Peptides against a protein of PDB entry 6B4E. Designs and how they scored, part 24

Target 1, 295 residues: chain A of PDB entry 6B4E
Amino acid sequence: TNFDKISKMFWHYKDKIAQIKQDIVLPIKKADVNVRNLLSRHKRKINPKFGQLTNSNQQLFKIQNELTQLINDTKGDSLAYHWILNFIAKAVVHQAETEVRVKPESALPLGKLTLYLLVQFPELQELFMARLVKKCPFVIGFTCEIDTEKGRQNMGWKRNNENKWEDNTSYDERMGGILSLFAIITRLQLPQEFITTTSHPFPIALSWHILARICNTPLNLITNTHFVILGSWWDAAAVQFLQAYGNQASKLLILIGEELTSRMAEKKYVGAARLRILLEAWQNNNMESFPEMSP

## One batch from the design tools (peptide; made by RFdiffusion4, then SolubleMPNN)

Design b2_p25_6_s2
Fold by OpenDDE base, seed 4:
Structure b2_p25_6_s2 (fold): chain B 295 residues (1-295), chain A 25 residues (1-25)
Amino acid sequence: as target 1 above (295 residues)
Amino acid sequence: ETLELDPELIELQEKLEKEFEEALK
């Protein structure tokens, strides 16, 4: 693992976030009143839709169509279009931080919706990835020390209005939620209408990178959060990961579930304990996946 | 059916496996 390359990638997306603010968010505040009104209306219509997802494919398709129309309405103005996509990127990640963290299986409909939008609107891909990396650097296997304020910020830690860091549990859950979403996206097949015309923007290979890069991370940087997100990933994608890569996948699952947890046993991380339970369940032929969506 | 693995990922897997095996001895 080339960690210098990963670091460069991390900072690329951090720079992208700054660029988005400068070139998209701030300019819209000074845009024509008609554009601002349009975006305000669209924002109000778009925002609730992510919470309207259920385990129903019918509902998913409805929301996909509605969002597609709303986004298309902005294409006449490039700045407005990019603003809406950036808003969607933020909203999706926010949904992962709030809903998916408490109900991991909700990542499936959210992931399907997101993947559809990523393919339908390619400009969303960079915006979404930048937001993901900013909020959860684990999605690219980036880890840094959190002993400094800057380190914590880089790893996506939040402060409240009183400038107090969030508690460890809250951070772990948020990271788990975001990673669950990303994991789902990586293991989903493209919608039927895109299979022959488009490559998957975030393929299952990115799950390999997450796991491998975490395994190769210096042990002194490994925290409970790493195990929490690995557990979240496992629930979201382990079955499909095994289907995709077979014996090589199995080896990697053993590495994270047995070897990494054993190596860190002295820390008594709760996340590590859970991951070991997942490993044991797999060994007993009880590996579970999220339930499929209904028609 | 399984997908063919990227050679880089295979190499990485082998490296990681060796490292963990050595660390556990």
Scores: peptide ipSAE 0.058, ipTM 0.645, DockQ to the pose 0.087; fails the geometry check
Fold by OpenDDE base, seed 1:
Structure b2_p25_6_s2 (fold): chain B 295 residues (1-295), chain A 25 residues (1-25)
Amino acid sequence: as target 1 above (295 residues)
Amino acid sequence: ETLELDPELIELQEKLEKEFEEALK
């Protein structure tokens, strides 16, 4: 693992966030009133759609079509189009931080919707990835120290209005929610209409990178959060990961579930204990996946 | 059904395997 390369990638996306603010978000505030009004209306229509997701493919397809129409309505103005995509990127990540956090299986319909949009609107890919990395650097296997204010900020920690850091549990759960969504996206097949014409924008190989990079992370930087997000990933994608890479996947799962947890045993991390339980379940031929969506 | 790993992924796996083996000693 080349950590310098990972760091460069991390900062690339941080820079992209700054660029998005400068080139998309701020300019819209100065745009024509008609454009601003249009976007405000579209925002109000789009935002509820993510909460309308259920474990139903029929409902998913309905929402996909509705969002597609709403996004297409903005294509006449490039700035408006990019603004609405950036809004969607933010909304999806926010949904992961709130809903998926408390109900991990909700990552499946959200992930399917997101993957569809990423393929249908390729410009969303960079916007979405930048937002993911900003909020949860674990999606690219990036880790830095959190002993400093800047370090915590880089790792996606939030402060409240009183400048107090969020509690560890809240942070862990948010990271787990975001990582669950990303993991789901990486293991999903493209919608049938795109399989022959488009490559997967975030393929299962990205899950491999997450696991491998965490395994190679210096132990002094490993925290409970690392184990929490690995557990979240496991629930979301371990079955499909094994299907994709076979014996190679098995070895990597053993590395994170057995070796990494053992090396950190003295810390008594709750997340590590959970990951051990997941490993044991797998060893007992009881690895579970999220239930498939209904027709 | 199983995807072949690209050379980079293979190299990563080999490194991980070596580390794992050393850890088991």
Scores: peptide ipSAE 0.045, ipTM 0.647, DockQ to the pose 0.108
Fold by OpenDDE base, seed 2:
Structure b2_p25_6_s2 (fold): chain B 295 residues (1-295), chain A 25 residues (1-25)
Amino acid sequence: as target 1 above (295 residues)
Amino acid sequence: ETLELDPELIELQEKLEKEFEEALK
């Protein structure tokens, strides 16, 4: 694992977040009143859509069409267009932090919607990835120490109004929710209309990188969160990962499920215990995936 | 159907396996 490369990627997206603020978010506040009004209306219409997803493809397609129309309405103004995409990126990640956190299987419809939008609106890709990396650096396999304030910030830890760090459980669950969404996106096939014309923006290889990079992470930096997000990834993508890479996937799953957990056994991480249970279920031919969506 | 891994990913996997084997000694 080239950690220098990973670090460069991490900071690239951190810089992108700063750039988004300076070039998109702040300028729109000074934009024409008509543009601001348009975006305000669109924001109000878009925001509830993510919570309206169900395990129904029909509902998914409806929402896809509605969002597509709303986004297209902004294309006449580049700044407005990028603003609405950035809003969507933030909203999707927020949905992962809240809904997917408590209902992991909701990652599937959310992931399908997100993938569709990423392909339909390519400019969303960098905005979305930047937001993901900011909130959950695990999506690119980045890890740093959390013994410092800066380290915690880099790893996506939040502080409350009293400048107190969020509790470990809250952090773990948020990271798990975000990672579940990303994992789903990586293992989904492109929508039928794009399969022959477009490459997958976040392919299954990115899941490989997550697992491999975590395995190569210095053990002193491995925390319970690493195992939590690996478990979340497992639920979301392990079946499809095995289908994609076969024996090589199996080896990597054994590395994280058996070897990494064993190496960290003295820490007695609850996330590691769960990952072991998932491994054992697989060994007993009981590996499960999220249920497919209804028509 | 199993996808063929690119050489970089294969090399990475081999490296990981070796590292874990050594760590377990």
Scores: peptide ipSAE 0.044, ipTM 0.641, DockQ to the pose 0.089
Fold by OpenDDE base, seed 5:
Structure b2_p25_6_s2 (fold): chain B 295 residues (1-295), chain A 25 residues (1-25)
Amino acid sequence: as target 1 above (295 residues)
Amino acid sequence: ETLELDPELIELQEKLEKEFEEALK
């Protein structure tokens, strides 16, 4: 694992977030009143749609079409278009932090919607990835120390208005929710209409990188959160990962489930215990995936 | 269909193998 490369990637996206603020968010506040009004209306229409997702493909398609129309309405103004995509990127990640956090299987409809939008609107890809990395650097396998304020910030820890850090459980759950969404996206097939014309923007190989990079992370930097997000990933993508890479996938699952947990056994991480249970379930031919969506 | 091995997995496997061998000696 080239950690220098990963670090560069991490900081690239951090810089992108700053750039987005300077070039998209702040300028729109000074834009023409008609543009601001348009975006305000669109924001109000778009925001609730992510919470309207269900286990229904019919509902998914409806929302996809509605969002597509709303986004297309902004294409006449490049700044407005990028602003609305950035808003969507933020909204999707927020949905992962809140809804997927408490109901992991909700990552499936959210992931399908997100993947559709990422393909339909390629400019969303960089905006979305930047937001993901900012909120959950585990999506690219980045890890740093969290014994400093800056380290915690880099790893996506939040502070409240009283400058108090969020509790460990809240952080773990948020990271798990975001990672679940990303894992789902990586293991989903492109919609049928795009398979022949477009490559997958975040393919299953990115899941491989997450696992491998975590396995190569110095043990002194491994925390309970690492195991929590690995467990979240497992629930979201392990079945499809095995289908994609076969024996090589099996080796990597054993590495995270057996070897990494064993090496960290002295820490008695709850997340590690759960991951061990998932490994054992797999060994007993009881690996489960999220239920498929209804028509 | 033969899948290409991910270099990161290869590196990890090699590392783990070396550590295992060193621990046995």
Scores: peptide ipSAE 0.054, ipTM 0.651, DockQ to the pose 0.061

Design b2_p25_8_s1
Fold by OpenDDE base, seed 2:
Structure b2_p25_8_s1 (fold): chain B 295 residues (1-295), chain A 25 residues (1-25)
Amino acid sequence: as target 1 above (295 residues)
Amino acid sequence: SILDEYKTISEEEIQKELEELEKKY
């Protein structure tokens, strides 16, 4: 693992966030009133749709079509188009932080929707990745120390209005929610209409990077959160990961589930204990995946 | 793009990473 490369990628997307603010968000505030009004209306229509997802493919397709139309309505103005995509990127991540964290299986419809949008609107890909890395650096296997304020900030820790850090449980759950969504996206097949024309924007290889990089992370930087997000990933994508990489996948799953947890046993991390349970379930041929969506 | 490069993993890279990890543990 080239840790310099990981850091470079991390800071690239941190810079991208700053660039988005400068080139997309701030300019819209100075745009003409008609553009601002258009975007305000679209924002109000788009925002609730992510919460309207159910375990129904029919509902998913409806929402996909509605969002596609709303986004297409902005294409006449490049700045407006990019603004609405950035808004969507933020909204999707927010949905992962709030809903997926408490109901991990909701990552499936959200992931399907997101993957569709990423393919349909390629400009969303960099915007979404930047938001993901900012909120949950684990999506690219980045880890730094959290003993400093800057370190915590880099790892996506939030402070409230009183400048108090969020509690560990809240942080773990948020990271787990985001990672669940990302994991789902990486293991989903492209919609049928795109399979022959487009490559997967966030393929299963990205899951490989996450696991390999975390497994190779210096042990002194490994926290309970690492195990929590690995467990979230496992629930979301382990079955499909094994299908994709076979024996090599098995080796990596054993490394994280057995070896990494063993090395960290003295810490008695709750997340590690859960990961061990998942490993044991797999060893007993009882590995589970999220149920498929209804028609 | 950085992301495009990141999306592709060769079998050689996978094997190298596994070997490195096996040495660690």
Scores: peptide ipSAE 0.691, ipTM 0.968, DockQ to the pose 0.899
Fold by OpenDDE base, seed 1:
Structure b2_p25_8_s1 (fold): chain B 295 residues (1-295), chain A 25 residues (1-25)
Amino acid sequence: as target 1 above (295 residues)
Amino acid sequence: SILDEYKTISEEEIQKELEELEKKY
């Protein structure tokens, strides 16, 4: 593992967030009133769509079409187009932090929708990745110390209006929700209409990087959160990961499930205990995945 | 782009990473 490369990628996307604010978010506030009104209307129409997802593919396709039309309506103005995509990126991550956090299986329809949009609107890819890395740097296997305020901020910890850090459980659950969504995206097949014309924007290789990088992280930086997000990833993508990489996948899953948990046993992390249960289920040929969506 | 390079992992890279991890544990 090249930790310099990981850090470079992390800071690249941190810089991208700053750039988005400067080049997209702030300028739109000074845009023509007609453009601002258009975006306000579209924002109101788009925002509830993510909560309207169900386990139905039919409903998914409906929402995909509706969002596609709404996004296309903004293409006449480049700034408006990028603003609406950035809004969508933020909304998807927010949905992961709230809904997927409490209902992990909801990552599947959300992930399918997101993957469709990422392919249909390629400019969304960098915006979405930047938002993911900012909110949950685990998506690229980045870890830093959290003993400092800056360290906690870099790892996506939030403060309330009283400048108090969120509790550990809240942080763990939010990270788990975001990672579940990302894991789902990496293991999904492209929609049929794109398979022959487009490469996968966030392929299963990204899951390999997450696991390998976390497994190689200095042990003094490993926290309960690492095990929580690994467990979230496992539920979301372990089956498909094994299908993709076979014996090599098995080796890596054993390394994180058995070896990493064993090295950290003295900490008695709840997340680690859960991960060992998942490993045991796999060893007993009882690895489960999220149920497929209905027609 | 950084992301494009990140999306592809070779068999050689996978094997090297596994060997490194096996040495760690």
Scores: peptide ipSAE 0.690, ipTM 0.967, DockQ to the pose 0.921
Fold by OpenDDE base, seed 3:
Structure b2_p25_8_s1 (fold): chain B 295 residues (1-295), chain A 25 residues (1-25)
Amino acid sequence: as target 1 above (295 residues)
Amino acid sequence: SILDEYKTISEEEIQKELEELEKKY
C-alpha cells in the first residue's frame, strides 16, 4: 500500500470541496434572481425524495424519473446544473448519515437511486466522491491520527455549538451509515439501460481498496470505528465481494475478520467483536445480504 | 482523472497487496 498515494487522493478531494464552494456554491448566491428562485424551488422538491424511498422498486423508479426531470430542468444553465448536482450529492450523504445509520438496509434503495443518478448525470461523480471523502475518509481507506484537532477534522469528526466533539457512538454510526451506502453502490449492477453503454462509476474494486488499505493501516491508528465501518461494509457487500474476487476475496476477508481483529484484541473493541461474529457466520455458511427490494 | 485511475485494479496489484498483508500478519 502506498500511503502517500492515499493521502494525495484525500487532499485532492478536500481541495475539490473548496473548489466547489468557490466555483459553484458562492457564485449562485450572486446569480440572477430567476435562477436562484428556480434552484430554491427545485431544492424543495428534490430534498424530500430521498426520504420517500422504500423497499419498493416501483417507488424507486418513480423517484428516479422525478429527479431526472428536475435535474434536466437546470441543464440550460451550467452553473445551475452543477449546483443542483452538488446539492444532491450533499443530500444523499446526509441521508446516509441520518437514515442509513439507524436502518442499514435502507442503503439499498438509496444506493440504487444514487447509482442511477451517477450514471445519468456523470458530472455528479466527482461532486459525490468529494463529499464522501470529506465526510467519511474511510471510503478511500484513508486514516490519520485523531489525537489532534486537525486529525479529527480530517477524519470527519464534528463539533457542536459548544465546541465539543460528537460522542464516539454518534461518529461510529455516521461513518457506518455513509460506508454502508458506498459499499452498496460498489456492489450494485448498473441499471439495465446502461450496462452496454457505460462503465460502473464506483465499481467493486473500490471496496477492495477500502479493505486492503484498512488492513494495511498502521495498527496504532486502528480504532473501533475501523471495525464498525468494516462491519457495515460486510453487511452491505461481503456476499457480492466474494462473488467478484473469489479466493482473493476470501483471503482479504480472513485478514480483516481474523487477523486484524486478533492483533487488536487487547483493545476489546465492540466493533471488532461484531466483525468476529460476521466472520463466524460466514464460516458457518450463514452469510447474509440485505433483502432484495420488492417489485 | 484520479477517480478513473482508482476504479481499476490489476491482478498483479491484488496479488502484491495480499502478499504484503500476509507478511504483516
Scores: peptide ipSAE 0.689, ipTM 0.967, DockQ to the pose 0.889
Fold by OpenDDE base, seed 5:
Structure b2_p25_8_s1 (fold): chain B 295 residues (1-295), chain A 25 residues (1-25)
Amino acid sequence: as target 1 above (295 residues)
Amino acid sequence: SILDEYKTISEEEIQKELEELEKKY
């Protein structure tokens, strides 16, 4: 694992967030009133769509079409187009932090929708990745110390209006929700209409990087959160990961499930205990995946 | 782009990562 590369990627996307604010978000506030009105209307129409997803492909396709039309309406103005995509990126991550957090299987329809949009609107890819890295650096396997304010901020910890840090459980669950979504995206197949024309924007290789980088993280930086997000990833993508990489996948899953948990046993992390249960289920040929969506 | 380079992992890289991890544990 090249930790310099990881850090470079992390800071690249941190810079990207700052750039987005400067080049997209702030300029829109000074844009023509017609543009601002358009975006306000579109925002109101787009925002509820992510919560309207169900375990239905029919509903998914409906929402895909509706969002596609709404986004296309903004293409006449580059700034408006990028603004609406950035809004979507934020909304998707927010949905992961709230709904996927409490219902991990909801990551599947959300992931399918997101993947569709990422392919249909390529400019969304960098905006989405930047938002993901900001909110959940685990998506690229980045870890730093959290014993400082800056460290916590870098790792996506939130403060309330009273400058109080969120509790550990809330943080763990949010990170788990975001990572579940990301994991799902990495293991989904491209929609049939794109298979021959486009490469997967966030392929299964990204899951490999997450696991390998976490497994190679200095042990003194490993926290309960690492195990929680590994468990979330496992539920979301382990089956497909094994299908993709076979024996090599198996080795890596054993490393995280058995070896990493064993090295950290003295910490008695609840997340680690859950991961060991998942490992044991796999060893007993009882690995489960999220159910497929209905037609 | 950084992301484009990140999207592809070679078998050689996979094997190297696994070997490194096996040495760690």
Scores: peptide ipSAE 0.689, ipTM 0.967, DockQ to the pose 0.917

Design b2_p25_8_s3
Fold by OpenDDE base, seed 3:
Structure b2_p25_8_s3 (fold): chain B 295 residues (1-295), chain A 25 residues (1-25)
Amino acid sequence: as target 1 above (295 residues)
Amino acid sequence: SILDEYRTISDEEIEKELEELEKKY
């Protein structure tokens, strides 16, 4: 593993966030009042739709169509278009932080919606990835020390109004929620209408990178969160990962589930214990995936 | 783009990574 390459990617997207603010967010604040009003109306219409997702494909398709129309309404102004996409990127990640964290299976409809939008609107891809990396560096297998303020910030830790760090459980759950969504996206097939015309924007290979990079992370940097997000990933994508990479996938899952957990046994991480349970379930031919959505 | 490069993984890379990890553990 080239850790310099990982760091380069991390900082690339951190820079991208700064660029988005400079080139998209701030300019809109100075835009014509009509444009601002348009975007305000669209934002209000778009935001609740992510919470309207259910386990129904019919509902999903309805929301997809509604969002598509709303986004298309902005294409006449490039800045407005990119602003709406950036808003969507933020909203999707926020939904993962709030809803998916408490109901991991909700990642499936959210992931399907997100994947559709990523393909339908390619400019969303860089915006979304930047937001993901900022909020949850684990999505690219980045890890740094968290014994410093800067380290915690880099790893997506939040502070409250009293300048206190969020509690470990809250952080773990947020990271797990985001990673669940990302994992789902990586293992989903493209919608039927795109299969022959477009490559998958966030393919299963990205899951490989996550697992391999975490597995190769210096042990002194491994925390409970690493195991929590691996467990979240496992629930979301392990079945499909095995289907995609076969024996190679199996080797990597054993390395994560058995070897990494064993090396960290002295820490008695709750996340690690859960991951071992998942490994054992797999070994007993009882690996589960999220239930399929209803028609 | 960085993302485009990241989307692609070769069999050789997979094997190399696995070998490295197997040596680590």
Scores: peptide ipSAE 0.686, ipTM 0.969, DockQ to the pose 0.869
Fold by OpenDDE base, seed 1:
Structure b2_p25_8_s3 (fold): chain B 295 residues (1-295), chain A 25 residues (1-25)
Amino acid sequence: as target 1 above (295 residues)
Amino acid sequence: SILDEYRTISDEEIEKELEELEKKY
């Protein structure tokens, strides 16, 4: 593992967030009133769509089509187009922080929708990755110390209006929700209409990076959150990961599930205990995946 | 782009990574 490369990628996307604010978000505030009105209307129409997802593929396709039309309506103005994509990126991550956090299986329809949009609108890819890395650096296997304010901020910790950090459980659950969504995206097949025309924008290789990088992280930086997000990833993608990389995947899953948890046993992390349960289930040929969506 | 490079992993890279991790544990 090249930790310099990981850090470089992390700061690249942190810089990208700053760039997005400067080049997209702030300029729209000064844009023509007609453009601002258009975007306000579209925002109101787009935002509820993510909450309208169900376990139905028919409903998914409906929402895909509706969002596609709404996004296409903005293409006449490049700034408006990028603004609406950035809004969508933020909305998707927010949905992961809220809904997926409490209902992990909801990551599947959300992930399918997101993957569709990422392919249909390629400019969304960098915007989405930037938002993911900002909110949950674990998506690229980045870890830093959290005993400083800056460290916590870099790792996506939030403060309330009283400058109090969120509680550990809230942080763990939010990270788990975001990671679940990302894991789902990495293991999904492209929609049928795109299989022959484009490559997967966030393929299963990205899951390999997450696991390998976390497994190779200095042990003094490993926290309960690492095990929580690994458990979230496991529920979301372990079956498909094994299918993709076979014996190599098996080795890596044993490393994180057995070896990493064993090295950290003295900490008695709840997340680690859960991960060991998942490992045991796998060893007993009882690895489960999220249920498939209905037609 | 950084992301383009990140999207692909060779079999050789996978084996090297696993070897490194196996040495760690």
Scores: peptide ipSAE 0.684, ipTM 0.969, DockQ to the pose 0.922
Fold by OpenDDE base, seed 4:
Structure b2_p25_8_s3 (fold): chain B 295 residues (1-295), chain A 25 residues (1-25)
Amino acid sequence: as target 1 above (295 residues)
Amino acid sequence: SILDEYRTISDEEIEKELEELEKKY
């Protein structure tokens, strides 16, 4: 693992967030009133769509079509187009932080929708990755110390209006929610209409990077959150990961599930205990995946 | 782009990473 490369990627996307603010978000505030009105209307129409997802593919396709139309309405103005995509990126991540956090299986329809949009609107890819890395650096296997305020900020910790850090449980759950979504995206197949024309924008290789990088992280930096997000990843993508990489996947899953948890046993992390349970289920040929969506 | 490079991993890279991890544990 090249940790310099990981850091470079992390800071690249941190810079990207700053760039997005300067080049997309702030300029729209000074845009023509007609553009601002258009975007306000679209924002109001788009925002509820993510909460309208169910376990139904039919409902998914409906929402995909509606969002596609709404996004296409902005293409006449490049700034408006990028603004709406950035809004969508933020909304998707927010949905992961709130809904997927409490209902992990909701990551599947959300992931399918997101993957569709990422392919349909390629400019969304960098915007989405930047938002993901900002909110959950674990998506690229980045870890730093959290003994400082800057370290906590870098790792996506939130402070309230009273400058109080969020609870550990809240942080863990948010990270788990975001990672669940990302994991789902990495293991999903492209929609049928794109399979022959487009490569997967966030393929299963990204899951490999997450696991390998976390597994190679200095042990003194490993926290309960690492195990929580690994468990979230496992529920979301372990079956498909094994299908993709076979014996190599097995080796890596054993390393994180058995070896990493064993090395950290003295910490008695709840997340680690859960990961051990998942490992044992796999060893007993009882590895489960999220149920497939209905037609 | 940085993301383009990140999207692909070779078998050689996978094996190298596994070897490194096996040495760690």
Scores: peptide ipSAE 0.692, ipTM 0.970, DockQ to the pose 0.916
Fold by OpenDDE base, seed 2:
Structure b2_p25_8_s3 (fold): chain B 295 residues (1-295), chain A 25 residues (1-25)
Amino acid sequence: as target 1 above (295 residues)
Amino acid sequence: SILDEYRTISDEEIEKELEELEKKY
């Protein structure tokens, strides 16, 4: 693992966030009133769509079509188009932080919707990745120390209005929610309409990178959160990961589930204990995945 | 783009990473 490359990628997307603010968010505030009004209306229509997802594919397709139309309405103005996509990127990540964290299986419909949008609107890809890395650096296997304020900020820790850090449980759950969504996206097949014409924008290889990089992270930087997000990933994508990489996947899952947890046993991390349970379930041929969506 | 490069992983890279990890543990 080249940690310099990981760091480079992390800071690239941190810079991208700053660039988005400068080139997309701030300019719209100064844009023509008609453009601002259009975007305000679209924002109000788009925002609730993510919460309207269910385990129904029919509902998913409906929402996909509605969002597609709303986004297409902005294509006449490049700045407006990019602003809407950036808004969507933020909204999707927020949905992962709030809903997926408490109901991990909701990552499946959200992931399907997101993947569709990422393919349909390629400009969303960089915007979405930037938001993901900012909120949950684990999506690219980045880890730094959290014993400093800057370190905590870099790892996506939030402060409340009283400038107090969020509690560990809240942080773990948010990271787990975001990672669940990302994991789902990486293991989903492209929609039928795109499978022959487009490559997967966030393929299963990205899951490989996450696992390999975390497994190779210096042990002194490993926290309970690492195990929590690995467990979230496992629930979301382990079955498909094994299908994709076979024996190589098995080796990596054993390294994480057995070896990494063993090395950290003295810490008695709750997340690590859960990961061991998942490993044992796999060893007993009882690995489970999220249920498929209904028609 | 950086993301384009990140999307692909070769069998050689996978094996190299596994070897490195096996040495660590």
Scores: peptide ipSAE 0.689, ipTM 0.970, DockQ to the pose 0.913

